# Ledger of designs, part 121: peptides against a protein of PDB entry 2MBZ

Target 1, 143 residues: chain A of PDB entry 2MBZ
Amino acid sequence: GINLTPEEKFEVFGDFDPDQYEEEVRERWGNTDAYRQSKEKTASYTKEDWQRIQDEADELTRRFVALMDAGEPADSEGAMDAAEDHRQGIARNHYDCGYEMHTCLGEMYVSDERFTRNIDAAKPGLAAYMRDAILANAVRHTP

## One batch from the design tools (peptide; made by RFdiffusion4, then SolubleMPNN)

Design b2_p30_3_s1 (from b2_p30_3, 12 letters changed)
Fold by OpenDDE base, seed 1:
Structure b2_p30_3_s1 (fold): chain B 143 residues (1-143), chain A 30 residues (1-30)
Amino acid sequence: as target 1 above (143 residues)
Amino acid sequence: MRLGLAGVHHLLVRAGATQEQLEAVRAKLA
């Protein structure tokens, strides 16, 4: 799991402990490349690394929310660029994430109630907006 | 409780696309 003390985990993730889902994740995705890559990449992460990842993710969340508040369509340049940065962040920090994989993740955001609830905590409809932006970004990069 | 995007990704970090999901995505991108 995450190599942090309970105190460090709380400081970075608050009440959300990603390791709570370790068994389920291993059962469902333990044989995937993404799982193996993630374990390899994150094995050496420090508290500061996780904090940076959290900060980047929160920034992207605020960015998407701002786009929604401004009425920007999910297929706008701004929304698609945010989706691209989101994809690149996943690729950099966790596992290889192409446009197809990214689109799958977007669909998961709206099809899995747990993800929808967690994402929409920032703003109702955010998960759907992200999904749409992710798809639009994938489409514009598909010949 | 507000969960950050990073927290959501921690669930995804250990996730892979199912065959059905891949097929659905390919259909959308085709």
Scores: peptide ipSAE 0.078, ipTM 0.662, DockQ to the pose 0.553; fails the geometry check
Fold by OpenDDE base, seed 2:
Structure b2_p30_3_s1 (fold): chain B 143 residues (1-143), chain A 30 residues (1-30)
Amino acid sequence: as target 1 above (143 residues)
Amino acid sequence: MRLGLAGVHHLLVRAGATQEQLEAVRAKLA
């Protein structure tokens, strides 16, 4: 799990505790490379590391919401660039994330209602918008 | 409490993706 005290977890994540899904995650994806890489990489993360990751995610959320509010299509350059930054952030912080993996994650955003609800808390339809932007970004970078 | 990408990603980061999903995505990219 996340190597933080309960107090630190609250300070960083508030009421959301990702460790509540630890057993489900292990059962479904425990044998994947992504899981192993994430466990290895995040094992050394400090409170400051997790806070940085939260800040990056919040900034990206605001960026996508702003694009939606501006009426930019999900396959616009702006939306695809935001998707690319999202992919790179995953690669830096968690596990190798190529364009295929990224597209898979995007599809999960809309196929798992738990993720959809959590993402759409920022703006209704954000999960679908992100999925489409992620796919568009993947297509433009795939020969 | 509003959950942004940070909260969702923490769950996804630990979850990863299945090989079956990757194969399906590969078809979309082709």
Scores: peptide ipSAE 0.117, ipTM 0.708, DockQ to the pose 0.562
Fold by OpenDDE base, seed 4:
Structure b2_p30_3_s1 (fold): chain B 143 residues (1-143), chain A 30 residues (1-30)
Amino acid sequence: as target 1 above (143 residues)
Amino acid sequence: MRLGLAGVHHLLVRAGATQEQLEAVRAKLA
């Protein structure tokens, strides 16, 4: 789990406790490389590390929302670049994230209502927009 | 549940795509 005190968790994540999904995560993905990599990386994370990750995520969210508000298509360079930064952020902070994995994550954003609801809290349709941008970015990087 | 994208990613340690999902994506991108 996340090595933070309850107070630190609240400061970083608010009412959301990602550890509530630890059992499900282990059951579904405990034998994957992604799970192992994430456990290794996050084991050393401090409160400041988690806060940085949250800040990066919030910034990316705002970026996608701004693209949507501007009417830029999900397959625009701006949207695909945001998707690429998202992919790289996952790779840096959690686990290796190739374009195939990223596309799978995008599909999960729209197929798992838990993700959809949480993502769309920022803007209705954001999850779908991200999924489309992620796919477009993957396609343009596929030889 | 206030899920920042980071929270999403923490759940995404969960999103180790199933083998089926990976295969579907490979087919899509191929």
Scores: peptide ipSAE 0.118, ipTM 0.696, DockQ to the pose 0.545; fails the geometry check
Fold by OpenDDE base, seed 3:
Structure b2_p30_3_s1 (fold): chain B 143 residues (1-143), chain A 30 residues (1-30)
Amino acid sequence: as target 1 above (143 residues)
Amino acid sequence: MRLGLAGVHHLLVRAGATQEQLEAVRAKLA
């Protein structure tokens, strides 16, 4: 799991403990390259690393919410750029994330209710908006 | 609480996509 003390985990992730899903994640995706890459990469992450990752995610969340509030369509340049940054963030922090993989993740956001509920906690419909933006971004980068 | 994308990313960190999901996406993109 994450190499943080309970207090550090609380400081970074709050009441949400990602390790509660470790067993299920291993069961469902343990044989994927993404899982292996993530395990290897994050094994050396410090509290500061995790905090940075959380901050980046929060900023991206606010950015998508702002786009939605402004009425920008999910296939707008702004939304697609946010999706691209999301993809790059995953690639930088966790595992190789091409456009196909990113699209898969987007689809999971709306097909797995736990992801949907978690994402939509920031704003109802955010998961679907992200999925659509991710797909649009993938399309514009796929000749 | 503190949920949002940050929490979701945590789940995704250890997750990729099921083979079924990959195939479904390939069908859409291809």
Scores: peptide ipSAE 0.102, ipTM 0.680, DockQ to the pose 0.529; fails the geometry check

Design b2_p30_3_s4 (from b2_p30_3, 14 letters changed)
Fold by OpenDDE base, seed 2:
Structure b2_p30_3_s4 (fold): chain B 143 residues (1-143), chain A 30 residues (1-30)
Amino acid sequence: as target 1 above (143 residues)
Amino acid sequence: MKLGLAGVHHLMVLAGASEEERARVRELLA
């Protein structure tokens, strides 16, 4: 799992403990390349690395919420650019994330109620908005 | 208890996508 002390985990993730889902993640995706790449990369991550990742996630959340509040459609350049930055962040920090993979992740946002509820904690409908932006970004980059 | 996007994103990234999920989504990009 994450190589942090319980205290460090709390400082970075608060009440969210990603290791709570380690068994489920392993059962569902343990044989995928993405899982292996993520395990390999994150094995060396420090507290500062995880904090940076959380900060990036928070920034992206604020960005998408701002787009929604401004009434920008999910297939706007602004929303698609935010989706692209999201994809690139995953690629840098965790695993190779092509547009097909990114689209799959977007679909998971809306197909798993646990994800939907927690994403929408920032703003109702955010999960669906992100899914749509991710799909639009993927389409514009797919020949 | 609501976890927020940061936590959900972290879980999502660790999870990735299965081969079956990729197969289901390819049509969306066609």
Scores: peptide ipSAE 0.076, ipTM 0.706, DockQ to the pose 0.484
Fold by OpenDDE base, seed 4:
Structure b2_p30_3_s4 (fold): chain B 143 residues (1-143), chain A 30 residues (1-30)
Amino acid sequence: as target 1 above (143 residues)
Amino acid sequence: MKLGLAGVHHLMVLAGASEEERARVRELLA
């Protein structure tokens, strides 16, 4: 799990404890390369590393919300670039994330109510917008 | 569970995508 003290976890994640989902994650994806890579990478992460990851996620959220507020289509260059940065962030911090994997994650955002509800807390429809942007970005990078 | 994208992203990162989900996407992008 997350190698932080309870105090550090609270400082970084607040009331959210990602370790609550460790069993489910293992059951669903325990035999995948993504799972193994993530476990290996995050094992060495410090509090500062986790905080950086959280900050990056928050920044991405604000970026997508701003695009939506501006009326930019999900297949706009701006939205697709945000999706690309999201993909690259996953690859950098957790596991290899190709366009196929990324589109799967996007679909999960709208098919798993837990994700949809949590994402849309920032702005209604954000999960769907992200999914569409992710798909558009994947398409433009697919020969 | 109340989460921002940071928390959701973390769950996403840990989970990834199942082989079945990847198969569906491969078909979609084919």
Scores: peptide ipSAE 0.101, ipTM 0.699, DockQ to the pose 0.480; fails the geometry check
Fold by OpenDDE base, seed 1:
Structure b2_p30_3_s4 (fold): chain B 143 residues (1-143), chain A 30 residues (1-30)
Amino acid sequence: as target 1 above (143 residues)
Amino acid sequence: MKLGLAGVHHLMVLAGASEEERARVRELLA
C-alpha cells in the first residue's frame, strides 16, 4: 500500500483512497510484472513524490480537457502527444508501459464503469477521448 | 466532487491489463 499517514493521503488524493482497491488489485493482478514493478517503485515514494505524480496527472487532465474544448480530434498531434506523455508518465512512475499496454489501459477507461465515472468527473467523455488518443498514439508508433 | 486523474491512474497502474485485453489490443494493432 501507499506509505502515507491518513492525513497525508487525504492531502494528496482527497476523498479517493487507492488503497481501498488493494485487495482486489492483488487478487486480480498480483502475479503480473506491472504489479511487481509498481510495488517496487512506489515503496520508497514520499508524500512529495505522490504529490508530484498527482500534479502531473492533473496537468495532463487539464491538457486533454483543453483539447476537447478546442474541438481537437483525439487523433490530432496535440492529443496524441498528450497520450504519449501519459504513457511515459506511467512508465516513469509505475511500470513499463509500452503502446500495447497503454492501449489496454485506454480500453479499460471506457469498459470499466468505475474508471469511466472517475475520469469523466473532470469532463464528460474524457475517458473516451483519452482512449481514442491513446489508440491513435499507439497506431502512429506501430510500423 | 471531482476526482483527480492521478488517483485513477494509480488504480490503473495496479490493475494492469489482462491477457485477454492484451490479446485484443495485439489484434487491433496488428
Scores: peptide ipSAE 0.075, ipTM 0.709, DockQ to the pose 0.570; fails the geometry check
Fold by OpenDDE base, seed 3:
Structure b2_p30_3_s4 (fold): chain B 143 residues (1-143), chain A 30 residues (1-30)
Amino acid sequence: as target 1 above (143 residues)
Amino acid sequence: MKLGLAGVHHLMVLAGASEEERARVRELLA
């Protein structure tokens, strides 16, 4: 689990309790390399680390929303660059994230209603937009 | 609960990908 006190968790994640999904995550993905890498990396994370990660995610959310509001296609350079930054952020903070893995995560955003609902809370259609941008970014980086 | 991408990102980090999802991705990238 996340190595923070309940108070710290609230300060970083608000009303969202990530630990409520720990069992399901372990059940579904506990045998994956990504899971093991994430558990290993995050085990040493401080409150400051988690806050930084959340801030990065929020910034990326704002970028995608701004792109959507501007009418930029999901396969635009701006959208693909945002997707690339997302991929790199995952790689830095959690686990090795190649383009195939990233595309898989994008598909999960639209196939799991819980992800879709939560992502689209920022803007309706954001999950689908992100999925498309992620895929486009993967394609442009695949020979 | 209404969450922004930050919260979803955390869930994503823990998630990874199922075999079925990976199969779909391979088909999309092919």
Scores: peptide ipSAE 0.073, ipTM 0.676, DockQ to the pose 0.468

Design b2_p30_4_s1 (from b2_p30_4, 18 letters changed)
Fold by OpenDDE base, seed 3:
Structure b2_p30_4_s1 (fold): chain B 143 residues (1-143), chain A 30 residues (1-30)
Amino acid sequence: as target 1 above (143 residues)
Amino acid sequence: MAEKRAALRERAERLRERNGSLLQFHLLYY
């Protein structure tokens, strides 16, 4: 899990408590490669590492919101590049994330209301915009 | 282009059916 003190966890994640999901995740996905990869990578993460990851996520959110506000289509170069950065961030920090997996995550963002609500807190329709950008990015990288 | 999008969406749906919901896993790790 995340080896931080309660205070450090609050400083990085605020009201989000990742520990509440550990047991369920282990029971449901403990035998998957993604789970093992994530556990291995994050085992050495410091508070600064987790803060960096959170900052990257926040920056990406702002970037997508700015694209939407500017009226850029989800299949624009800017939106697809943001989607690519999102994919690469998952791959670097957590588990292998190819274009198929990324597309799956994008679909989850709009099909599971819990994710939709969390993402759209930044801007209504952001989850759908991200899904469309993720799909467009996957398409442009699929022969 | 439309065919590529449809194919990717179909593959994604198959992944979801096979692996179930990724919500809790994704919330924990990203």
Scores: peptide ipSAE 0.054, ipTM 0.710, DockQ to the pose 0.428
Fold by OpenDDE base, seed 1:
Structure b2_p30_4_s1 (fold): chain B 143 residues (1-143), chain A 30 residues (1-30)
Amino acid sequence: as target 1 above (143 residues)
Amino acid sequence: MAEKRAALRERAERLRERNGSLLQFHLLYY
């Protein structure tokens, strides 16, 4: 799991414990390259690394919310750029994330109620907006 | 454009079956 003390975990994640999903993730995707890459990368992560990841996620959330509030379509340049940054963030922090994989993740955001609930806590419909932006970004980068 | 979108969605669905996302981390990174 995450190599942090209980105190450090609380400082970074609050009441949310990401390790609660360790067994499910292992059962569903333990034999995938993404899983292996993520485990290897995150094994050396410090509290500062995890905090950075959370900060990046929060910033991206705010960015998408701002786009929605401004009425920008999910296939606007701004929304697609935010989606691209999201994809690159996943690639840097966890595992190789191409446009197909990213599209897959976007679909999961709206099909798995756990993701939808967590994402839409910031703004109703955010998960769907992100999914659409992710798809649009993938399309524009696909020959 | 519509065709590209449909194709990507189809490929994504297949990819999800073979190589899904990691719930643990994507719940953190959305």
Scores: peptide ipSAE 0.050, ipTM 0.712, DockQ to the pose 0.597
Fold by OpenDDE base, seed 4:
Structure b2_p30_4_s1 (fold): chain B 143 residues (1-143), chain A 30 residues (1-30)
Amino acid sequence: as target 1 above (143 residues)
Amino acid sequence: MAEKRAALRERAERLRERNGSLLQFHLLYY
């Protein structure tokens, strides 16, 4: 799991406990390359690394919310660029994330109520907006 | 364009059935 003290975990994640999903993740995807890559990458992550990851997620959330508030379509350049940054962040921090995988994640955001609830806490409909932006970005990068 | 979207979603659904994504991390990094 995440090698932080309880205090550090609270400072970074607040009341959200990422470890609550560790058993489910291992059971469902423990034999995948993505899981292995993530474990290898994150094994040495410091509190600062995890904080950076959270900051990146928060920034993307704000960007998408701002786009929605501005009435920008999910297939706008701005929304697709935000989706691309999200994809690259996953690739950098966790595991190889191609456009098909990213699209898969987008679909999960709207099909798994746990993700939908957590994402839409920032703004209702955000998960769907992100899914659409992710799909649009994948399409524009697929020949 | 519609065909591209449909094809990509179809492939994504197949990938999700086989591999899925890491819930623990993507609940944090979304």
Scores: peptide ipSAE 0.065, ipTM 0.719, DockQ to the pose 0.566; fails the geometry check
Fold by OpenDDE base, seed 2:
Structure b2_p30_4_s1 (fold): chain B 143 residues (1-143), chain A 30 residues (1-30)
Amino acid sequence: as target 1 above (143 residues)
Amino acid sequence: MAEKRAALRERAERLRERNGSLLQFHLLYY
């Protein structure tokens, strides 16, 4: 899993335990390229790297919430740009994430209730909004 | 040192309440 001490994990993630899903993830996705790439990239990550990633993710979450609060459609330029930044962040930090892969992730956000529950904790309907923005962004980049 | 501990506690409390960053969501699949 994440190569941090329990104290470091608490400093970065609080009470959230990212390792609680390690076995399930390995069983379901352990043979995928995404899993292998993620393990390779994160093997060298420091506490500072994880903190940076957490900060970037938090900022993007706030950005999506702000778009929803402003009444911006999920297929607006602002929402699609936020989706693009989300895709690029995954690509930089975890694994190759093309528009098709990103679309699949968006669908998972609304089909897996664990994701939906966690995402909508920031704002009800956020998972669906993100899924729609991700799809719109993928469409505009597909000829 | 006391200020550092206070800041850490505040961050931990926010994370416990929210538990909803994109990173945390991704870690379900990661």
Scores: peptide ipSAE 0.061, ipTM 0.666, DockQ to the pose 0.022

Design b2_p30_4_s4 (from b2_p30_4, 18 letters changed)
Fold by OpenDDE base, seed 2:
Structure b2_p30_4_s4 (fold): chain B 143 residues (1-143), chain A 30 residues (1-30)
Amino acid sequence: as target 1 above (143 residues)
Amino acid sequence: MEEKRRALLERARALRERHGSLLQFHLLYY
């Protein structure tokens, strides 16, 4: 889990408790490379590291919302670039994230109502928009 | 382009089926 005190967790994540999914994640992903990489990387993360990650996520959310508000297609250069930054952020902070894995995550955003609910809290339809942008970005980087 | 898109979706869905979902961190960094 996240190696922070309850107070620190609240400072960074507010009402969201990432550890509520710890058991499910372990059961479903415990033997994957992604899980092992993530556990190894995050084991040394400080409160400041987690705050940076949250700031990056917030920035990405605002960026996608702005694109949607501007009427930019999910396969626009701007949307695909945002998707690429998202992919790279996952790779830096958690685990190796290729284009197929990223596409997989995008599909999860629309197929798992827990993700959809959390994402669409920022703007209705955001999860679907992100999924489409992720897929478009993957396509343009696939030979 | 459509063929590439379809192929990627199929492979991605197969990966998701095999590995499940990494909920904890992707709810943080979505």
Scores: peptide ipSAE 0.139, ipTM 0.769, DockQ to the pose 0.552
Fold by OpenDDE base, seed 5:
Structure b2_p30_4_s4 (fold): chain B 143 residues (1-143), chain A 30 residues (1-30)
Amino acid sequence: as target 1 above (143 residues)
Amino acid sequence: MEEKRRALLERARALRERHGSLLQFHLLYY
């Protein structure tokens, strides 16, 4: 899991406790390559690493919300670029994330109510917007 | 474009079917 003290976890994640999902994740994903990759990669992460990851996620959220507020289509260059940055962030920080995997994640954002609720807390419809942007980005990068 | 979109979605859904249990891990890191 996340190798931080309880105090460090609070400083980085606040009221959100990532450990609340650890058991479910282990039970459901423990035998997958992505889980292994993520566990191996994050094992050395410091508090500063996790903070950077959270900052990147927050910035991306703000960026998507701003695009929505401006009325930019999910298949605009701005939205697709945000989706690409999202994909690259996952690949850099957690596990290999190709365009098919990214598209799969986007679909999960709208099909799993827990994801939808958490994402749409920033703005209603954000999960669907992200899904559409992710798909558009994947399409433009698929020959 | 529509054809590529459809094909990509089909492959993505197939991937989800195979790795559905793994993707739940992303709840922490979306």
Scores: peptide ipSAE 0.146, ipTM 0.770, DockQ to the pose 0.511; fails the geometry check
Fold by OpenDDE base, seed 1:
Structure b2_p30_4_s4 (fold): chain B 143 residues (1-143), chain A 30 residues (1-30)
Amino acid sequence: as target 1 above (143 residues)
Amino acid sequence: MEEKRRALLERARALRERHGSLLQFHLLYY
């Protein structure tokens, strides 16, 4: 699991317990390259590292919300750039994330109720907006 | 463009069926 004390985990993740998904993740993804890469990368992460990851996620959330509030379509340059930054963040912190994988993640945001509820806590419809931006970004980068 | 979109969605859905839960762990952070 994440190498943090219970107090540190609470400080970084709040009421969200990432460990509650550990068994499900292992059962469904344990034999994938992405899982192995993530385990190897995050094994050395400190509280500061995890906090940075959360800060990046929060910033990206705010960015998408701002785009929605401004009425920018999900296939706008701004929205697609935000999606690209999201993809690159995953690549830096967890595992190699190509455009197909990223699109898969976007679909999960709208098809898995657990993700949808967590994401839409920031703004209703955010998960769908992110999915659409992710797809648009993937399309523009696919020959 | 629409053809690319449809193809990506189909491949992504296939990936999701194979990899489902790892995506969940990462989406919580990104």
Scores: peptide ipSAE 0.156, ipTM 0.773, DockQ to the pose 0.554; fails the geometry check
Fold by OpenDDE base, seed 4:
Structure b2_p30_4_s4 (fold): chain B 143 residues (1-143), chain A 30 residues (1-30)
Amino acid sequence: as target 1 above (143 residues)
Amino acid sequence: MEEKRRALLERARALRERHGSLLQFHLLYY
């Protein structure tokens, strides 16, 4: 799990408790390379590392919201670039994340109500917008 | 391009069905 004190976890994640999903994730993904990679990478993460990751997520959220507010299509260059940054962030911080995996994650954002609710807290429809941008970005990078 | 999109979605969905969902990781990174 995340190697932070309860106080540090609260400072970084607020009311969101990532540990509440640990058992489910372990049950569903515990034998995957992605899980092992993530556990290995995050084992050395400090509070500052986790804060950086949250800051990156917040920034991407704001970027997508701004794109939506501007009426930019999810397959616009701006939206696809934001999706690419999202993919690269996952790859950098957690596990290898190719375009197929990223597309899978995008689909999860709209098919799992827990993700949808969490993401759409920033703006209704954000999860769907992200999914579409992720897919568009994957398509443009598929030969 | 529609063919690429469809193929990618199909492979992605198959991947999701095979591996499940990484809830903890992706909720943390959105």
Scores: peptide ipSAE 0.135, ipTM 0.765, DockQ to the pose 0.566; fails the geometry check

